# Designs tried in a protein design run: peptides against a protein of PDB entry 3OAK. Part 115

Target 1, 145 residues: chain A of PDB entry 3OAK
Amino acid sequence: DDLEQYLDEKILRLKDEMNIAAQLDIDTLNKRIETGDTSLIAMQKVKLLPKVVSVLSKANLADTILDNNLLQSVRIWLEPLPDGSLPSFEIQKSLFAALNDLPVKTEHLKESGLGRVVIFYTKSKRVEAQLARLAEKLIAEWTRP

## One batch from the design tools (peptide; made by RFdiffusion4, then SolubleMPNN)

Design b1_p28_3_s3 (from b1_p28_3, 10 letters changed)
Fold by OpenDDE base, seed 4:
Structure b1_p28_3_s3 (fold): chain B 145 residues (1-145), chain A 28 residues (1-28)
Amino acid sequence: as target 1 above (145 residues)
Amino acid sequence: MEELIEKVRKWLEENEQERLERLEELNK
């Protein structure tokens, strides 16, 4: 129906925006590495984060989010950056919090690759303790029988 | 905008395997 189509398009547009933001930040950081110009700051994801959090927090969008594999873009945002560093603490915290409230199923993890990235966080030495606990909680929930 | 979207989609698709493998490497 019209509403469903509207919601699908909204989520798909957000996916594109998220992916673009990720790529732009990667480009910025690669250039920073290449040139040594420390004034180059990757800010595209941070700028878009409030919108992402807003969407992920809406219960009425849960099915649309999962059906359209928005979690793939969430996974992309959580991936390590070119220098091996992780996204900002705020991005991690916000996304993990949002994920905790979504009814994520095995099929969604498979489609998005989110499980692999979150597992990475549980093993990373660069993750803050509080976020590591959140990552572990998510994995435990997603791997329940 | 559409061209940029397509560019990004292609890049993500082409580099996905490498990015996923990097996770394992970084966790070593």
Scores: peptide ipSAE 0.627, ipTM 0.943, DockQ to the pose 0.647
Fold by OpenDDE base, seed 1:
Structure b1_p28_3_s3 (fold): chain B 145 residues (1-145), chain A 28 residues (1-28)
Amino acid sequence: as target 1 above (145 residues)
Amino acid sequence: MEELIEKVRKWLEENEQERLERLEELNK
């Protein structure tokens, strides 16, 4: 199927971009820690966020997103950073909102590790209450019989 | 860009298990 192939390539390209953004931000923050230069700010994920949100919100891409394990990159974006901080509030809010509309199944959670990071957000004291509630909602939905 | 993509893919593959284990530890 030509359309499916096109969509696969589109999602895989985004996945690569997301992973690059994550690595660049990690490198920036590691350098910040090592040098003490507080002017170093990790901005790559924030810059790419609008594109990520746009893709995640499209119903016609849901199957392609899940089949290509884009959720692994979503999980990576949500992980704690080298300096111990969490990704920006905007990243958290946008990704949690997008996840609510995806038909995520158990197999997707396992292959992406998304369940583990979302559980973290339900337990962390550094997470805003509103986002913790969103995380709890996702867990409840994913654990339904 | 292709070289960078390959490097990042390799990096993620190499540390994926460690990253997941860190999350597991944080969740304890």
Scores: peptide ipSAE 0.654, ipTM 0.947, DockQ to the pose 0.881
Fold by OpenDDE base, seed 2:
Structure b1_p28_3_s3 (fold): chain B 145 residues (1-145), chain A 28 residues (1-28)
Amino acid sequence: as target 1 above (145 residues)
Amino acid sequence: MEELIEKVRKWLEENEQERLERLEELNK
């Protein structure tokens, strides 16, 4: 219906925005590496994070989020950056918290690739202990019998 | 904007496998 279409479009727009933010940050960091210009700071994801968190936290959007594979963009945001570093602590914390409240199913993990990235966080030496624990919790929840 | 969106989508698709493989390397 009209509402469903509206919500789908809303989520798809956010998905595009997230993808753009990810690409812009990648470009910024690649340029930083290439030029050595330490004044180049990747800030696009951080700027968009409040909007992402707001959307992910709304229970009434859960189905729309999952049906439109917004988790793919969440996965992209969690991926290591060109220099091998991870997204900011705040991004990790916020996204893991949001994921914890979503009714994520196996099919969503497969189509988004989110499972592989979260597993990465459980093994990474660069991840803060508390976030590693959150990642472990998610994996446990998603793999429970 | 639409062109940018499509470029980003294409880039993400084309580089996905490489990015996923990098996860294993970074965990070493």
Scores: peptide ipSAE 0.627, ipTM 0.943, DockQ to the pose 0.578
Fold by OpenDDE base, seed 3:
Structure b1_p28_3_s3 (fold): chain B 145 residues (1-145), chain A 28 residues (1-28)
Amino acid sequence: as target 1 above (145 residues)
Amino acid sequence: MEELIEKVRKWLEENEQERLERLEELNK
């Protein structure tokens, strides 16, 4: 129906925006390293984060989010950067909190690759303890029979 | 914008394996 189509388009647009933000931040950081220009700051994901959190928190969008594989873009935002650094604490905290309230199933983990990234956070020695515990909780819930 | 979207999608596909290997290396 019209509403379903509207919601699909909304989520797909956000997915594209998230991917663009990720690429732009990576390009900014790479240019910073190459040129030594310390005035270059990656801000695209931070600017878009409130919109991402708002969408992920809406119960009426849960099915649309999962059906359109928005979790793939969430996974991309959580990945370590090419230099090995992690996304900001705020991005990690906000996304893990949002994931905790979504009815994520095994099929969604496979098609998005999110499972492998969250497992990475359970094993990383650089992640804050509170977020490592939340990552472990998510993995336990997602792998529960 | 559509051209930019396609470039980003292509970049993500081309770098998928490298990103996965990075996860494994950083967890060692």
Scores: peptide ipSAE 0.690, ipTM 0.953, DockQ to the pose 0.522

Design b1_p28_3_s4 (from b1_p28_3, 9 letters changed)
Fold by OpenDDE base, seed 2:
Structure b1_p28_3_s4 (fold): chain B 145 residues (1-145), chain A 28 residues (1-28)
Amino acid sequence: as target 1 above (145 residues)
Amino acid sequence: MEKLIEEVRKKLKEEEEERLERLEKLNE
């Protein structure tokens, strides 16, 4: 199927872009820690966020997103940075909202590691209450019998 | 670009478990 192949390639390209953005932000923060240059700011994920949200919001891409393990990159984006800080509130809010509308199954959680990170957000004291509640909701849904 | 993609994939994979283990530490 030509369309399916096209969609797979599109999602995989986005996954690569997300991974690059994540690693660049990690590198930026590591350099900031090493050099003490406080002018270094991690902005790559924020810059790419609109594109990520646009893709994640498309219902017709849900299967492609899940089949290509894009959630692995979503998980990476949600991870704390080297200095222990969390991704921006906007990233958290947007990604959790997108996750809420995806038909995520146990197998997707295992292959992406997303469950471990979302559990972190349920326990973190640095997360906004509304997002912590949403994280709890997601965990409850994903662990339903 | 492909080289960069491969390098990033490798680096992320190599450090994955370390990053995930930090989650528990940060919540302590």
Scores: peptide ipSAE 0.638, ipTM 0.945, DockQ to the pose 0.539
Fold by OpenDDE base, seed 3:
Order: sequence, then structure tokens, then C-alpha cells
Structure b1_p28_3_s4 (fold): chain B 145 residues (1-145), chain A 28 residues (1-28)
Amino acid sequence: as target 1 above (145 residues)
Amino acid sequence: MEKLIEEVRKKLKEEEEERLERLEKLNE
């Protein structure tokens, strides 16, 4: 119907924006490594984060988010960057909080690759303790019989 | 803009496995 189509288009547009932001940050850091120009800073994801959080927090968008595999873009946003650094604490905190409120199923984990990246966070010594605990909680919930 | 979107999708997909394989190494 009209509402379903509108919501699908909204989520797919956001997914494209998220992918662009992720790749631009990757490109920025690759260039920084290549050239040694320390003035290059990856800021595209941070700039888009408020919009992402706003969408992920809306209950009426949950089904559309999951059906359109927006979690694939969430996974990409959580991946380590070319220099080995992690996304900002704010990005991690916001996305993990949003994931905690979504009705994520096993099929969504497989098609997005999200499980593999969240497991990384449970094992990382560079992640804040509170977020490591939340990552562990999510994995436990997602792997329940 | 559409060309940019397609290029980004392609590049992200092509380099995905390399990025994911690095995860375990970063935790060592």
C-alpha cells in the first residue's frame, strides 16, 4: 500500500546515505594513511548519526528497517576503520542502544553480518566496558533457543 | 548521485570480506 511504499523508500534512501557516509570515512582515512596528512578527519558518519538514531528509534519503522536489511549498513558503520580504530564512542553507544530495542531475528543477523561484528566487540580490549557488556547481552539474546 | 550510490555499493561489497577477516586479527 501507499504507506508501506513510502516507508520502504524512506529506509532505502537512508541506507544509501549510510553507505555513502561509511565509504567516505574509509576513503578519508585511507588517504590519511597514504599521504600522512593528519588534517584529514573522518566525520561523515558522525554528521549523519542523529538522523540514523531518529529512524532506528521509531517503533513504526522496525519492520521496514529489518525487511530492507538496514542492519547491513549498521554493521558496516560498526566495523573497524582502515587505521584499525573503532567508530566514535557515541556511534557505538547509539547503535547498540538502538539494536537493543529492535526485534532482531536470526535471519536478520545472517543477511546483515551483524552477529560477526558484535562478537568482535565482545572480544575487543579497546571497547568501553559498558558497551562490551551490552554486546554480550545482545549475542546471548540473539542465540537463545 | 545514482552513479555514486552504485559505485559505493560495489566498492563496499568488493572489500567486505577483507574488512571482516581483519576482525579476528585485531582481537589478537
Scores: peptide ipSAE 0.634, ipTM 0.944, DockQ to the pose 0.551
Fold by OpenDDE base, seed 4:
Structure b1_p28_3_s4 (fold): chain B 145 residues (1-145), chain A 28 residues (1-28)
Amino acid sequence: as target 1 above (145 residues)
Amino acid sequence: MEKLIEEVRKKLKEEEEERLERLEKLNE
């Protein structure tokens, strides 16, 4: 099907872009740690965030998002950076909001590793209360018998 | 671009477990 193929390619391209953005930010922080150059700021994910949010918010893309394991890239985006810092509040807020609206199933959690990272957010003392609560909600829903 | 994508996929894969193991440490 032409539409299905188009949507798959769209999501896979975004996934690649997200991965690149994540790795660039990781590299930036590693470089900052190595050199002490505080002018090095990780901002690639922030720059790409609007596009990610746009895609994740589309109900008609939900199946394509899940089938192509875009959640793996979402997980990577949520991971702590080399300096231990978390992605920006806006990234966290946007992604958790998007996750709340996706029909995530157990199989998606397994193939993406998303549950492991979201659990981290439920335990973190550095996460905003509103996001911690949302993380807890997600975990409760995903681990429901 | 494709080469970059491949390199990124490889590096993310290679360091994935290290990043995930760090989660527990950061929560301590």
Scores: peptide ipSAE 0.635, ipTM 0.944, DockQ to the pose 0.525
Fold by OpenDDE base, seed 1:
Structure b1_p28_3_s4 (fold): chain B 145 residues (1-145), chain A 28 residues (1-28)
Amino acid sequence: as target 1 above (145 residues)
Amino acid sequence: MEKLIEEVRKKLKEEEEERLERLEKLNE
């Protein structure tokens, strides 16, 4: 129907925007590594974060989010940058909170690769304790029989 | 814009496995 199509298009547009933001940040850090210019800062994901959070928080979009594999872009946003740094604490906190409220199933994890990245956060010594615990909680929930 | 979107999708996909393989190294 018209509403379902509208929601699909909305999520797909956001997915594209998220991908662009991710790649721009990757490019920024690669350039920083290449040139040694420490003034280069990756900020594109941070700038888009409020919009992402707004969408992920809407219960009526949950199925559309999952069906369109927006979690793939969420996974990309959570990945370490080329210099090995992690996304900002706010990005981590916001995305993990959103994931905690989504009815994520095994098929979504496979499509998005999200499981591998969240496992990384359970093992990382650079992640804040509260987020590491949340990552562990998510893994436990997703691996329930 | 559409061209940019497609190029970004391609780049992200091409480098995906490399990025994911680094996860284990970063946790060492």
Scores: peptide ipSAE 0.634, ipTM 0.944, DockQ to the pose 0.548

Design b1_p28_4_s1 (from b1_p28_4, 11 letters changed)
Fold by OpenDDE base, seed 4:
Parts: structure tokens; C-alpha cells; sequence
Structure b1_p28_4_s1 (fold): chain B 145 residues (1-145), chain A 28 residues (1-28)
């Protein structure tokens, strides 16, 4: 119906915006590494974060989010950066909070690759303890027998 | 370099994470 189509388009637009933001930040950091120009700062994801949080926090969008594989873009946002670092703490915290409230199924984990990245957050020394614990909780919930 | 080592570490953890995830999926 009209509403369903509208919501699908909304999520797909956000997905595209998220992917673009991630790539722009990657490009910025790669250029920073190549040139040594420390004035280059990756800020595209941070700028878009409020919009992402707004969408992910809406319970009525959960099915649309999952059906359109927005979790793939969430995965991309959580992946390690070119310099080996992780996205900002705020990005991590916001996304993990959102994931905690989504009815994620095994099929969504497979199609997005999110499971691997969340496991990464249980292992990396660069992850804050509170988020590592949340990552472990999520993995346990998603992979329970 | 320090940068290269940090990146390498992240890559290694990602590989470990991938293998662990595969094992989990197989057990479900």
C-alpha cells in the first residue's frame, strides 16, 4: 500500500545516505594517511547520526528496517576504519542501543554480515567495556538455541 | 609502523570474528 511504499523508500534513502557517508569518511581517512594532512577529519557519519538514530529508534519501522537490510549499512558504519580505529564512541553507543531493541533474526544477520562485526566488538581492545558487554548480550540473544 | 600494526590487529580480530561467527551459525 501507499504507506508501506513510503516507508520502504524512506529506509532505502537512508540506507543510501549511510553508505555514502561511510565511504566519504573512509576516503577522508585514506587521504589523511596518504598525505599526512592531519586537518582532514572524517565527520560525515557523525553529521548523519541523529537522522539514523531517529529512524532506528522507531518501533513501527522495525519490519521495514529489517526487510530492506538496513542492518548492512549499520554493519558498514561499525566496521574498523582505514587507520585501524573504530567509529566514534557515540556512533557505537547509538547503534548498539538501537540494535538492542530490534527483533533481529538469523536471516538478517546472514544477509547483512552484522554478526561478524558485533563479535569483533566482543574482542577488540579499542571497545569500551560497556559496549563489549552489550555486544556479547546481542550475540547471545541472536544465536540462542 | 604503529598505524600499520593497529590496522593489522584489527584485520586479525576480524578474521577471528568471522571464523567464530561461522561456527556459531553451523551450530544453530
Amino acid sequence: as target 1 above (145 residues)
Amino acid sequence: SELEEEKKEAEEIMKESEEEYKKILESL
Scores: peptide ipSAE 0.566, ipTM 0.921, DockQ to the pose 0.872; fails the geometry check
Fold by OpenDDE base, seed 1:
Structure b1_p28_4_s1 (fold): chain B 145 residues (1-145), chain A 28 residues (1-28)
Amino acid sequence: as target 1 above (145 residues)
Amino acid sequence: SELEEEKKEAEEIMKESEEEYKKILESL
């Protein structure tokens, strides 16, 4: 099916772009730590965020998103940064909102590693209370028998 | 240093989160 192939390719391209953005931000922050140059700002994920949100919000892409393990890239974007900090609040809020509307199953959590990271957000004191509560909600839903 | 402590804290919480997740999966 031409449409299915098109959608798969679209998601896989976005997945690649997300991974590249994450790595570039990691490189920037590592260099900032190494050199002490506070002018170095990690902005690649923030720049790409609108596109990510646009894709994740489309109900007709849910199966394609899950089947192609885009959640692995979402997990990567949510992981702690080299300096121990978290991604921007906007990234956190947007991704958790998107996750709340996806029909995520246990198999998707395993293949992406997302479950571990969302649990992290229930525990870390660096997470805003509203997002910690949402993280708890998601874990409860995903692990419901 | 403060940076090292922040990294260590994040790593420890991630480790705890992994163990908790494994236990949850085993119970399903």
Scores: peptide ipSAE 0.569, ipTM 0.921, DockQ to the pose 0.853
Fold by OpenDDE base, seed 5:
Structure b1_p28_4_s1 (fold): chain B 145 residues (1-145), chain A 28 residues (1-28)
Amino acid sequence: as target 1 above (145 residues)
Amino acid sequence: SELEEEKKEAEEIMKESEEEYKKILESL
């Protein structure tokens, strides 16, 4: 189907863009740590966030998102950074909101590794209480027998 | 250093999270 193919390609392109953005930010932060150059700011994920949110919010893309394991890229974006910090609050909030509306199943958690990272957000004291509670809700929903 | 401590803490929590997730999957 032409539409399905188009949607797959769209999601796969976004997935690639997300992965690149994450790696560039990691590289920037590592260089900042190594050199002490505080002018180095990791902003690639932030720049791409509006596009990510736009895609994740589209109901007609849900199946394509899940089938192409875009959640792996979401997981990567949520992981702790090289300096031990977390991604920006806006990234966290936006992604968790999007996850709350997706029909995520256990199989998607396994193939993406998202489950582990969301559990992290239930445990870390660096996470805002509202997001920790949402993380707990998601884990409970995704792991129902 | 503070930076090292924050990184270490995150790594420890990630490790715990992985173990917890494995247990959850085993219980399903």
Scores: peptide ipSAE 0.568, ipTM 0.922, DockQ to the pose 0.864
Fold by OpenDDE base, seed 3:
Structure b1_p28_4_s1 (fold): chain B 145 residues (1-145), chain A 28 residues (1-28)
Amino acid sequence: as target 1 above (145 residues)
Amino acid sequence: SELEEEKKEAEEIMKESEEEYKKILESL
């Protein structure tokens, strides 16, 4: 119906915006590595984060989020950066909180690749302990037989 | 370099994570 279509379009637009933000940040970090210019700071994801959180936190959007594979963009946002670092703590915290409230199924993990990345967060020493524990919780829930 | 080591570490952990996830999926 009209509402469903509207919501799909909304999520798809956000997905595109997230992907663009991620790529811009990657470009910034790559340039930082190439030039050594430490003044180059990747800020695009951080700037968009409030909008992402707003959408991900809406219970009525859960199905739309999952059906449109927005988790792929979430995965992209959580992936290690070119310099081997992770996205900002705020991004991690916000996204993991959002993931904790979504009814994620195995099919969504497969189509998004999110499972691998969340497992990464259970292993990396660069992840805050609280988020590592949350990552473990999520993996356990998502992979429950 | 420090940068190289950080990147290498991340890549290694990602590789391990992928293998672990594959095993999990196979067991489901």
Scores: peptide ipSAE 0.568, ipTM 0.921, DockQ to the pose 0.887

Design b1_p28_4_s2 (from b1_p28_4, 10 letters changed)
Fold by OpenDDE base, seed 4:
Structure b1_p28_4_s2 (fold): chain B 145 residues (1-145), chain A 28 residues (1-28)
Amino acid sequence: as target 1 above (145 residues)
Amino acid sequence: SAMEELKKEAERLMKEAEEEWKEILEKL
């Protein structure tokens, strides 16, 4: 119906925006590495984060989020960056909090690649302990037989 | 360099994560 279509379009637009933000930050950091210009700062994801959090936190959007594979963009935002760093703590914390409240199923993890990345967060020594524990919790819940 | 070490670590852990994820999926 009209509402369903509207919500799909809303989520797909956000998905595109997230992907663009991620790529812009990647490009910025790659250029920083190549040129040594330390004035280059990757800020696109941080700028968009409030909007992402707002959408992900809405229970009535959960099905739309999952059906449109927005988790793929969440995965992209959580991946290590070209300089070997991780996304900001705020991004990590916000996204993991949102994931904790979504009814994520195994099929969503497969199509998004999110499972692998969340496992990464259980393994990295650069991840805050609280988030590593949450990552472990999520993996356990998502892969429950 | 420090950056190179961070990159290597990230790459290594991502590969390990991939392997673990595959193993998990096989058991489901």
Scores: peptide ipSAE 0.705, ipTM 0.950, DockQ to the pose 0.887
Fold by OpenDDE base, seed 3:
Structure b1_p28_4_s2 (fold): chain B 145 residues (1-145), chain A 28 residues (1-28)
Amino acid sequence: as target 1 above (145 residues)
Amino acid sequence: SAMEELKKEAERLMKEAEEEWKEILEKL
């Protein structure tokens, strides 16, 4: 029970950190769009990515991850950015790999909005073919009757 | 501009994805 509480707090803290990182990157890119300053680079998600991957890859955290809707933050990280670009290939690759190993259910997809975004990755020509195929695989698995 | 086109494409595809997702959910 103490462990469960600790894990919940850990995941919720990470969720908050992920959301902050996403917003900071959005702010950076919006400023880049406004000012035309191409030296402004959104790096917050990339900086936090190793920690995210570390957590998402731990099997013992799967239930905690899903129960606390961390997938909402994953969804946010995967969404198109203000400048029309997609998150870095490394972010995409890492998150899709992590998703592939999680026991994601339909309810998690609905509450996180992740289903829509993953479908987007099956459709975008800007997504690497390998990741598009993985996205298709995930959708097929998640929506299997 | 290139950025505007990318944004429009992303928005279009996200809308399409939303529709497809809704259809999938209805069939589950």
Scores: peptide ipSAE 0.705, ipTM 0.950, DockQ to the pose 0.861
Fold by OpenDDE base, seed 1:
Structure b1_p28_4_s2 (fold): chain B 145 residues (1-145), chain A 28 residues (1-28)
Amino acid sequence: as target 1 above (145 residues)
Amino acid sequence: SAMEELKKEAERLMKEAEEEWKEILEKL
């Protein structure tokens, strides 16, 4: 199936782009810590965010997203940064909104590591209350027998 | 430093989250 193959390749390319963006931001922040140069700002994920949101919002891509473990890259984007900070509020808000509309199953949470990270967002005092509540909602839904 | 404390907090909470997630999975 040509369409299926096209969609798989599209998602895998995005997954790669997301991983690269995350690593570049990590490198930037590590350099900032090392040098003290406060002009260094990690912006790669923010620049790519609109494309990520666009893809995650497409209902016809849900199966392809889940089957190719794009949630692993989503997990990476949500993890704490080298300086101990969290990703931008916009990234958090956008990704949690997208997750809320995906038919995520337990197997996807295990293979991506996303379950652990979402629980983290229920625990951190640095997370906005509205997002903490959404994280709690997601965990409850994903773990419902 | 403040940064070190934030990093330690994040690491601690991630560890706690991992343990809680494992417990949840065991009960499913």
Scores: peptide ipSAE 0.702, ipTM 0.950, DockQ to the pose 0.868
Fold by OpenDDE base, seed 2:
Structure b1_p28_4_s2 (fold): chain B 145 residues (1-145), chain A 28 residues (1-28)
Amino acid sequence: as target 1 above (145 residues)
Amino acid sequence: SAMEELKKEAERLMKEAEEEWKEILEKL
């Protein structure tokens, strides 16, 4: 099917872009740690965030998103950074909101590693209370008997 | 340093999260 192929390619391109953005930010922060150059700022994920939110919010892309394991890239974006910091509040808020509207199943959590990272957000005191509560809600919903 | 402490905290919590996630999966 032409449409299905088009959607798969679209999501896979975004997945690649997300992975590249994450790695570039990691590289920037690692270089900052190594050199002490405080002018180095990781901004690649922030630049790409509007596009990510736009795609994740489209109901007609939900199956394609889940089938192509885009949640793995979402997981990567949510992981702690090399300097011990967390992604920006805006990234956290946007991604958790998007996750709340996706029909995520256990198989998607396993293949993406997202479950572990979301649990992390229920535990960290550096996470805003509203997002910690949302993380708890998601875990409860995803693990219902 | 402050950065080192943040890294250690993140690593500890990620390990704890992994353990909790494994326990959840065992019950599903």
Scores: peptide ipSAE 0.702, ipTM 0.949, DockQ to the pose 0.897

Design b1_p28_5_s1 (from b1_p28_5, 16 letters changed)
Fold by OpenDDE base, seed 3:
Structure b1_p28_5_s1 (fold): chain B 145 residues (1-145), chain A 28 residues (1-28)
Amino acid sequence: as target 1 above (145 residues)
Amino acid sequence: EEEKRRKEEEERLRRLQEESAKLLEELT
């Protein structure tokens, strides 16, 4: 119906924006490594984060989010960056909090690759302890009988 | 034109995913 189509388009547009933001930040950091220009700062994901969090927090969008595999873009945002760093503390914290409120199922974890990435956050010594605990909470919730 | 744009976006996403996956494997 009209509402379903509208919501699909909204989520797919956001998904595209997220993917573009991730690629632009990767390009920025690759150029920084190549040229040594330390003035190059990856800011595209941080700038888009409030919009992402706003969408992920809306209960009426949950089905559309999951059906359109927006979690694939969330996974991409959580991946390590070319310089070996992780996304900002704020990005990690905000995304983990938002994920905690979504009715994520096993099939969504598989099709997005999100499960593997969140497990990484539970094991990595480079992750802040409080964020590792949030990641552990997500894994525990997703693996509950 | 729309099909071309879609294919280009899919290829871009594929490359991004492959690069990210390789980096993740090296760091785990």
Scores: peptide ipSAE 0.061, ipTM 0.587, DockQ to the pose 0.111
Fold by OpenDDE base, seed 5:
Structure b1_p28_5_s1 (fold): chain B 145 residues (1-145), chain A 28 residues (1-28)
Amino acid sequence: as target 1 above (145 residues)
Amino acid sequence: EEEKRRKEEEERLRRLQEESAKLLEELT
């Protein structure tokens, strides 16, 4: 229906925003590496984070979020950065918290690649212990029979 | 080329953010 289509379009726009924000941060960090200019700071994801979290937290948007594979963009935001670092602590924490409330199914994990990335967070020595625990909790929940 | 691409992405992001500024209000 019209409402469903409208919501789809809005979520897809957010998805695009997220992807662009991620790429801009990657570009910033690549330039930082190339030039040695330590004043270059990747801030695009952080700026967009509140909006992302707000959308992910809305129960009435769950189907739209999942159907449009917004989780792919969440996965992108969680991927390691060019300098080998991880996204900010705040991004990790906020996204893990938001993911905990979504009815994520196996099919969503596959089409987004999110499952594999979250597993990475359970194993990486670069991840803060508390966030690794949150990641573990998600994996446990998603793999329940 | 990289700089040009980045600039284009920045502008695109800005436009999208402006167009989606009321997303939260409209979706709640």
Scores: peptide ipSAE 0.202, ipTM 0.757, DockQ to the pose 0.033
Fold by OpenDDE base, seed 2:
Structure b1_p28_5_s1 (fold): chain B 145 residues (1-145), chain A 28 residues (1-28)
Amino acid sequence: as target 1 above (145 residues)
Amino acid sequence: EEEKRRKEEEERLRRLQEESAKLLEELT
C-alpha cells in the first residue's frame, strides 16, 4: 500500500529527528559539564516537541506509530540527562498526555523499553507529583486485565 | 572530534527537518 509506505517513511523520519535531537541535547549538557559554560542550554527536544505531540495526537497514525516503534524515541526523550536531571516538565506532561490516548500493548512496551522508563517516573523523588500520577495512570492502563 | 560530531549531527537534523516538513504538514 502506497499510503502505508508513505506514512511509515514519515514516522521513521520523525523517529530519526527525535533521536538526533536527544543526542544533541546530551552532547550540549556533557559539554556544559566539561567546560562549566552555563550558557550552554539543551533546546533541541523542546523545539521539536510540538511536532512530536502533533503526530502522536493523530488517531489515524496510531498503527503507524506503534508499528514503527516510535515509542522507542519517546522512551529516549524521557530518559534522565547526563547531569542527572529529567526532561523539562513540559516534555514529560505532553508525552504522558499523548501516550494516554495511544492503544499501547505489551509488545510495544517491550520493543521500545517505554514501560521501564515510565515505571521510573512513578518512583522517582525528582519527578513532580502530578507527573508521577500521570505515569501511574499509564502503568495502570497498560497492565489492565 | 566531539565538535565535529556535533556539527554533523546538527546538519543532519536540519536536513531531516527540512525534508520531512512538507510530509509532516500533510499528516498533521
Scores: peptide ipSAE 0.086, ipTM 0.639, DockQ to the pose 0.033; fails the geometry check
Fold by OpenDDE base, seed 4:
Structure b1_p28_5_s1 (fold): chain B 145 residues (1-145), chain A 28 residues (1-28)
Amino acid sequence: as target 1 above (145 residues)
Amino acid sequence: EEEKRRKEEEERLRRLQEESAKLLEELT
């Protein structure tokens, strides 16, 4: 219906925004590496984070989020950056917290690739302990018998 | 040396991601 279509469009637009933000940050960091200009700071994801968290936290959007594979964009945001760094602590923390409240199923993990990325966070020596615990909790929940 | 270190870390992360993908495939 009209509401469902409206919500789908909103989520799809957010996906685009997230993907663009990620790419802009990648471009910024690539340029930083190429030029050595340390004044180049990747900030697009951080700027968009409050909106992403707001959407992910709304129970009434859960089906729309999952059906439109917004988790793919979440996965993209969690991937390591060109300089080998991980997304900011706040991005990781906020996303892991928000993901905990979503009814994520195996099919969503497969179509988004989110599962393997979160598993990576449980293994990485560069991830803060508290975030690794959150990642572990997610994996445990998603792989429940 | 810093560049070498960075490349090695990137390769390490790539390997971890690949292993994680395999693990996910087994678990899901």
Scores: peptide ipSAE 0.026, ipTM 0.540, DockQ to the pose 0.145

